# Designs tried in a protein design run: peptides against a protein of PDB entry 8HF1. Part 293

Target 1, 320 residues: chain A of PDB entry 8HF1
Amino acid sequence: NVMLYATKPTEVMVSFPHQEQVLTVTRLISAEIEKFYVSLDLMNIGVQPIRRSKSLQCLRDPSKKSFVKQLFNDFLYQMKEYGIYAASIAIISLIVEFDIKRRQAETLSVKLMHRTALTLCEKIRHLLVQKLQDMTYDDDDDNVNTEEVIMNFSTPKVQRFLMSLKVSFADKDPKDICCLVFVERRYTCKCIYGLLLNYIQSTPELRNVLTPQFMVGRNNISPDFESVLERKWQKSAIQQFRDGNANLMICSSVLEEGIDVQACNHVFILDPVKTFNMYVQSKGRARTTEAKFVLFTADKEREKTIQQIYQYRKAHNDIA

## One batch from the design tools (peptide; made by RFdiffusion4, then SolubleMPNN)

Design b2_p29_1_s3 (from b2_p29_1, 15 letters changed)
Fold by OpenDDE base, seed 2:
Structure b2_p29_1_s3 (fold): chain B 320 residues (1-320), chain A 29 residues (1-29)
Amino acid sequence: as target 1 above (320 residues)
Amino acid sequence: DKFIEELKEREKEEEEKLSQFKINPLKDP
């Protein structure tokens, strides 16, 4: 019954201009991925043994092709939603995944498929890094990890998020900060974590203030080595956050899995709130007296977002 | 609705705070 007496957090909405990143590099990357999908569909990988994963829901395509397409689709989403800088970090996760899958390949055809995907990821990484370097005016400082580069190559949503962090936490005591950042997709957690590490390191007002961590939802799909590492990482990340060694936690829908995270004073929702459950769970973590619950919305979706928040708030008050 | 008005007011206050920072548009140089 302690949930009933929780101080209602201050709900804040931050709007951002809907700018489509009309970059030549993003169009080129998208075209290269589409070309790769055509090639992937033509690849004969033979009949793969259907490993019955116990979890009914993720029908791993027995061809393994669907999984490859899913990773590239997730990358394309991250590039679109978070920008080129975030994409340069996101592509590294694909490189790691495809290298693991290449090494674990039981057949030469599957090994070749993952090798081809990996080669494309390296090409994409080079295109992204080159574009980040082209904006460093000073030929001498090859450092693409400046506050300016991060901001200039981030979407308006990410720009507003980073600025909101700076406004909220500049020169504060790290001990007074307990921040959650919610994202929709599990792969976004790693991407935004890497972006935040570089942004915090490049921002003097935040460098000794924010210590980020991330939690990835349990991949019910694979008992493989990666899932053991992810589980170990999750436990370590949660423990660091509980111990105060980390004060900003990036989460996906992990709260639905019963991860007990402490009460926070700041909750940022970086992606649109799609479900009432997500609204209640994320808002329910902002329990301190001065807790803020911050939502980001595109200007074009502002009125729809306001109405959605109103409806969720009404529904929550009717159940409470 | 009072909630919507307060939400819009806090949005404006936050936008004013954020306006202190130069948001450079995504430059495609």
Scores: peptide ipSAE 0.545, ipTM 0.913, DockQ to the pose 0.685
Fold by OpenDDE base, seed 3:
Structure b2_p29_1_s3 (fold): chain B 320 residues (1-320), chain A 29 residues (1-29)
Amino acid sequence: as target 1 above (320 residues)
Amino acid sequence: DKFIEELKEREKEEEEKLSQFKINPLKDP
């Protein structure tokens, strides 16, 4: 029971300015997705056979229009919350998923729906990459992966997170680092992982210091939807983190009760803490004597976040 | 409340450390 661990990590709050993204490209992408939703609603895909799977979650047939909209809504969320650079990585995950679904389509109408979604994702990718290239002198895709481009095309939250990593881990011994990064959404794990790979490679002070991995918690997804490849990746990522071959792990859920992960010295909560359980379980991973538990908050939500942390801490102390 | 005061103090200390970096706002030029 993670709740009973008297872990006393140093709680740190990092505030960031609330910035409305006033980028023309984000407005264009949002308008193209809304236009696609209108077109998608007019598509006749036929009656899909309801696969009677035993769990209530299986009512969302991944071939349905609602699932296509969910993926684009998750992309729009990532673009808003993490920025244009993160969105350029996130869109690749949608391309891969829609290509798999296009190949697995049982009908020509469903195949066409996924093909249309894929074509939109390719257009969005080009718009994002073109905007990243506006800061580069060279048209080479490799030149968009600089520290400067990553920072300038990230939200204030992500900027503060990357700076906090640089301050915390610059020129440290990799063996002395055991870091967890918690995010709310499954797709954010891959997006932030790809962003961190490029940021670490472009930042000399973090090169050969941080080795990131990502893991998606099982509790968010029925085991029936977990691909064999994803299960193999999760097992490999956990093992690398246990063996010290990876020292930073990005997670979309609290590493379930029963994933034996080492005591961490750093825990970052990149997204707002929405539940007491998430607070206790994530904080319960910061178990070393000098462990830090770092939270990010928008300036406009600062006082609310302080009160929430205080209430969660009080409730945790009343149970411990 | 001592915890809230200490939390606000650590927030200021981290902002002072982060202020060493030039942050460009995400805006069109």
Scores: peptide ipSAE 0.554, ipTM 0.926, DockQ to the pose 0.644
Fold by OpenDDE base, seed 1:
Structure b2_p29_1_s3 (fold): chain B 320 residues (1-320), chain A 29 residues (1-29)
Amino acid sequence: as target 1 above (320 residues)
Amino acid sequence: DKFIEELKEREKEEEEKLSQFKINPLKDP
């Protein structure tokens, strides 16, 4: 019962400037996705066979087009919220997913649809990587994974997050660190994980200090839709975090109810706290005496965020 | 409210710690 342990972590708010991405590449990518949606709407993929599993039928788009649009909309969200560098990692997840769906396609029309989506993802990946390389005179692909490139091509939110990690954990003993990072979306976990791996490797003060893992929330859809691979990954990631082989865990908010994770000394909320439950459950993981609960807010939302935190804290104290 | 005051104070302290780092805006050069 996360509510029973009224651990009073130090609540910290970090503000960042709200910046609209004024990048030509992001506009170009958005325009290419919109053109693809027009093309996708014109694609005749026929009536897909509805397999009789009653509970699962209502959730499967019989056209399979909604799923494709969802993945690209999630990518556009990652690019907007986390920046071009994070988008270059996020696009790989789409490439993997569309290649799986292309191979699993029951019809030639569905196979072609996923192939067209995959071709667009490859084009987007090249545009992103090319833009990251504009800062590096050397054509080596490994050169885009520097601390400087990561910072310069990340949103102000991600910049503040990475700086906060550096300030909090530079040259610390890995055993003294138990950190959770909460994000709203499942796909953000993988994206931020990939970004953190590269950032930690490029940052000497964090190298061998932070060992990240990620855990994707249970789909609100039946546990039966979680791939055996995803369940194995979750179990392995949790076990590594329990054993101290990982000391930073990236979680989506959907994980809060069911995972027996040890008491943490740091909890970062990278995305806005949208629910009282998220506030209580995430804050309830910060259980050490010196635990920090860190929130990120855009400057324009600062006062609203302060009032929301105050109301959630008051409501929590009235229940506890 | 004491909590809001303390929250704003800690925000300032964290921004001071973060100010040691160069931040570049996400824009075309």
Scores: peptide ipSAE 0.542, ipTM 0.924, DockQ to the pose 0.669
Fold by OpenDDE base, seed 4:
Structure b2_p29_1_s3 (fold): chain B 320 residues (1-320), chain A 29 residues (1-29)
Amino acid sequence: as target 1 above (320 residues)
Amino acid sequence: DKFIEELKEREKEEEEKLSQFKINPLKDP
């Protein structure tokens, strides 16, 4: 019995200053979304017949207004938690979603609702891109996707995450890298993926080193066409990561659902670890020799985070 | 606790490594 000493990963904590992003553009965007919610509440969309598919009583909001509000609330969260640059990527996902929903609309009223949401997303995108361009001093380089712009318009958490990637992986052999990045929300996977693509492309030390991929959770809610595409994407993304065609995987709690990914040498937890299961499962992916398990915490939450990690580690040692 | 001490030391080591990068706070210009 070779007791494979499961090499316990080195736990690393990275603290970041808590900054409330009080930018004029973020206030303007929030105000535009609030105005839109008022208008949305006044829209008569009619009661769509509840297709009683037999399973879960998810009270399908017959107006589909709740879904629209959820997407904008998720966007506002991403803008707050990850910054304006991440928001400029996140808004594209909303544009795509509302365009799909606009095309799939069975009624004129639903079509108009999604069109109004889409128009707001395009306005938000313009406001974000304009703000990113204000930092490009060189009139000739319309490229808002520089390392500097990404860093300057990212939250302190995201800045430290990107720096940690640069420190960890600069000029390394891509084959020696197997990295997981855990985020809380499904939509954050796509947002951080888009951010990382642009950051890696703008960072010479990472351009030929990191190949990111993302995995979104299974939408248990709707077996619609979107869920089929997402399932295909997940399978492809996991396969690319297994084959070494991707060496950095961004994922939400999806790996908790028994998706087997290979043993990794780096695991980053970009968002707070909220559960013991999340701690054990994410840390349990850092299984290689000298594996690192990196956590990000706001300075104000540092002591609470330290105590939480200690308690989770103790509980894990008591059951292992 | 030894673990907490080691965690705090590793935090400092990572902060020292990250200190080589200029972090600009998000400010309205």
Scores: peptide ipSAE 0.551, ipTM 0.918, DockQ to the pose 0.751

Design b2_p29_1_s4 (from b2_p29_1, 14 letters changed)
Fold by OpenDDE base, seed 3:
Structure b2_p29_1_s4 (fold): chain B 320 residues (1-320), chain A 29 residues (1-29)
Amino acid sequence: as target 1 above (320 residues)
Amino acid sequence: DEFIKELEKLEKEEEEKLSKFKIYPLRDP
C-alpha cells in the first residue's frame, strides 16, 4: 500500500484592501439597470409555454424576465467584485446571450424585451469603454488593453491576483507551469479569461509564458443546444490544458462535476471558499512537490477567512 | 496554532513582495 502521501500544498493567503468603488460610471450603470427593471416589470410578454421536458424536475422554466434580471445581476456582481475593466468584457457575454435569445424569441413581445436588453447592454458597453479611454492620454493609442488601464480599473482583489501571477510566473518556462484559477460564478470565468488574455499580452514578462483557457460548470437549468456547445468547448479546453497548449485554466465548480484535470503546481482561489468540498477538491489539485494553494481575502474578512481555512484544514485532517 | 502562525508569516512575505508594486486606487480622480 503505497500511501500516496499527497504532497500537501503550501497554503498562502493574500489580503487585499476593501475599497468601495467610488466611480460615477458604476453608479450610473446601476441606476440604468434599475430603471430597466422598472420598464421590464411593465412589459407584457404573455404566458410562457411550459415546455414539459420529460425529466421529473418540472423546474418551471424561469420566467424570461427573471433570466434577463439574473444576467444583469450577474453583470453587476462582476462589475462590483472585479471592476469596470472586467465588466467591459462581461457585458459582451450579455450582448451575445441576449442576441441568441432575441433570435430564438417565439413572440414579438419577447423579441422586443431582448432587444431592449441589448440596447441597454450597448449603452453600458459604451459607458465602460469611454471610462477606460479617459486614462489613455494619447488620442492615437486607442488601446484600452494596457497593463496600466487593466490595473487602474480592476478591484484590489484582481490587482493582487495579477501581481501574484506576475511574481509567480515572470520569465518562467511555460512547460513548468500548471495553474488553476477557481472562481465562484460561471460568467466570471469568461471575463477573467478575457482580462488575463489582455493582461498577458500587455505584460512582456508573461508573454509566451502564460496561455490561459477557461472551463464553466454545467448549467443545470437547460440541457439545450448551448449546453452541447459548452460541453464541446469544455472538452476542447480540457484537452488543450492536458496537451500543454494551455497552462492556466480558469474554472467554476468544474471539480464538483468530476472533470479530471492534471495535477497542478499552482491553484489560485480568486473568490471566497464557501464550501468544504470546494476547499478539498481545489486544494487536492495542487499535487506537485512545490505546489502552492493561494487564497484571496478582503482585509475586513481576514480573521473570518483564517478561521474558516483552519476549520476546513482540521476537518480535512480528521477525514484523512 | 502553528498553522495560523505560518499562514500569517507567509501572508506577510507575500505582502512584502506585492508591496513593491504601484498601488492603483479604484476611484474617480
Scores: peptide ipSAE 0.484, ipTM 0.912, DockQ to the pose 0.684
Fold by OpenDDE base, seed 2:
Structure b2_p29_1_s4 (fold): chain B 320 residues (1-320), chain A 29 residues (1-29)
Amino acid sequence: as target 1 above (320 residues)
Amino acid sequence: DEFIKELEKLEKEEEEKLSKFKIYPLRDP
C-alpha cells in the first residue's frame, strides 16, 4: 500500500543533448560483433539436451547461441546508452560470464563457442581501454579512472547524471542521503555501479559522501550457480542500504518484483520511464519531506517525456 | 498547465546549475 501516504516528491526533468557517438572505436566494435554473429550462426554445436528451465520466461535456446547474442546485444546497448567508459566495465562482466560458461561446457563445440566469444570480449576490452588511454599521457591503467576521462567517455545522459549527483550531494553528510538510481536493464546496474565507484573515488566532493551499492531483480537471475551468488549479493546490498552502510542503491525493476527498500530523499531515473507501474513504484520511494524524483530525457524526446509524465501523474492521482 | 510550467521552471533551474560543469563531446579528436 505504497500509494496512500506518500508525500509528493518534487519531480525534476533534466534534459541532455542528443549527441550521436561519433567514435571510430564504437563502429569497429559493432562491426566485430556483427562478424562474430555470422561466424556464430555457422558454428555447429550439435544437439543440446533440453533442460526444462523451471522459469518459463527465459526460453533458453538449447543451442546456447541466443544467450551469447543476448549478452553482446546488452553490451552494445550499454556502449550506446552510457558510453565507452561504461562499456569498458560492462565487457568485464561478459568476460567473466563466458569464462564460466567455457569451463562449464559439456561439449568441445560449446567450449569452443564460448572461447571464441571470450576472445572477442578480450579484443573489445583492449580497444576500449586503448581509447580511454588516448586522453592519458601515461600508459598506467590506473590513470583512465579520472573524473575527466569518465566524463569525456560517457554519454550526455551519463554526464548529466554525474553532474546532478555532484550538485545534489557535494559535501553533504552521508547519513542525510538515501538515494535510489533506477535503470532498465539488469546488467546496467553493475556497469553503472562500477562507473560510480570510479567517479566517486575521483571526485573529492563525493568520495566520503556517497557509498553506492547495486541490486538486480530476481526474475532476471538465471537458476544456475551465478543465481546463488547474485541472491547473496542482493541480500547483502539491501542490508547495507537498510543499515546506512550504503546510501546510494542502483536497481533495475526491483520494486515491481516486491523488493522493499526504505523511503528515500532522492530517486534518479536514469533510463526512460516505460511503464506506469515503474513510474508509481519508483516515485513512491521518494517519500521524505524534501524528496526529489529526477528524470533524464533527450532534448529530441523532451515533449514526449513531458506528456508521458503528465499522463502518468494524472493516472496516479485518479487511483490515489 | 501549472504542472508543466513548474516542470519547465525546475528544468531550467537545474540546467543553470549543471551549466557550471564542462560538457565533453563524444567524438574523435
Scores: peptide ipSAE 0.447, ipTM 0.897, DockQ to the pose 0.704
Fold by OpenDDE base, seed 4:
Structure b2_p29_1_s4 (fold): chain B 320 residues (1-320), chain A 29 residues (1-29)
Amino acid sequence: as target 1 above (320 residues)
Amino acid sequence: DEFIKELEKLEKEEEEKLSKFKIYPLRDP
């Protein structure tokens, strides 16, 4: 029973101010997506031919419109929860996905739908990049990937997370680091990975210390859309983390699915712990001596978070 | 009670460490 011999990690809570993003650009982007949804609802794309192997998915979304809305809703969530900088990376994933879907379109109407979505993503990307450039004093310095730009255009939660990484790992031996970062959504793994690559590269104290990877859970909705490439990449990322070639792994619920990952000395929970299982599984990875289990909470939710952690800890002690 | 007190203590200790960094407001100037 792997639970019995685990040193209990030190549980640390980091509070951050609840700040609604009061940026004109975020409001503009949200309004453009809402206008697009109205247009999308008016699009007649017909009933897609039910291929025998895809019967259940075609029954749920015969128009493929729900998938388009899901991707934009996930983008809006990431922009809200992680900030404009993370959104500038997240939008690239949408561009790639809609371009693939546009190329794979079986009908002209579906091709047009994905083309329209792609055009909106390019507009959003431009608006985001332009806003990131507002901090570059030199009109000629297109370098939006500085520590200052990343920090300024990240939410208070992400700022505190990046600061916590710098405090925890500055100038350390990379071999002494085994870090997990848990996020709620699979798409967040990619955007936080991209953010961390740029942040680490722009932060001298971390550049040769942290090597991030990410792992995304299997898409239970459509295993057929997990490209052979994505599956190969996931296996490679896990292997790099096992071999110590990567020392920071960003993951979602993947570790709940029984993926064997080594004992870690740091576990960061970037998003709220919503379930007892998530608490136990994520905390159960912080198994080294002096391991830290770090949670982030908004100030307004602090008391609720404390009570929730207390309840989860009590329930965990009653099972152990 | 003891756990909550320790959690709040560790929160303050971490906040003190993090207070050394500049906080950036997410607002239009």
Scores: peptide ipSAE 0.425, ipTM 0.878, DockQ to the pose 0.695
Fold by OpenDDE base, seed 1:
Structure b2_p29_1_s4 (fold): chain B 320 residues (1-320), chain A 29 residues (1-29)
Amino acid sequence: as target 1 above (320 residues)
Amino acid sequence: DEFIKELEKLEKEEEEKLSKFKIYPLRDP
């Protein structure tokens, strides 16, 4: 029972300045997505065939438009919460998904809808990459993956997170590191994973220290729709983390169901802790004697965060 | 509360460690 072990990790709060992104590119991208939503709402894609094997997903999104909007809303969230560098990685996942959906389209109208979404993603990718390149004198695409570019185009939260990783793990033995990073959203795992790969590669003191991996929790919506590839990836990622071939794992959910993750010495909560269960379960992974449980908060929400942590801690102590 | 005091202390200690790093404004130049 994760509740019974009074894990006493050191709880650390890291504050970051609440900054609204004042980037013209983010406003432009948001406006392009809103224009696309208007266009998407006007698209007549007709009655969608309900295949029995896809019945649950088809029942949730009979128009297939809500899924498209969900992906763009998740992208907008990632761009807002993590910055345009993370967004440049996130958009690739949308491109891949819309290309798959375009190929799987049962009607020309649905194919066109996904093609239009894909074209928008390609435009967004170009706008993001161009903005990242504005800091690079050389037109070489590889030059956008520098520590400086990553930091300049990441939100204060992500900057503080990356700095916290650098402070925590610089020049340490990889074997002594067992780190979990919790994020709220499934798609954020892959985005932050890509960001961390590039950051670690660009940061000499971390390059041979941190080996990141990501794990997306079981799709609670439809475990049956987890691709064989995703399940293989999850198993491989968990195994690499167990074997010590990866020492930093990014997770979108507390691994509630059946993912035995070893006791970690670091747990980072990159996104706000929204539930007591999330607090207890994530904190319950920080089980080593010197384990750290690190929370990030905007300065504007600092007092609220302190009170929330206090309440969660009190409630946890009353149950333990 | 002793917990809040310790949390604020640890926050300050972490901020002091992080203060050595450049701040990157997420804005157009």
Scores: peptide ipSAE 0.486, ipTM 0.911, DockQ to the pose 0.690

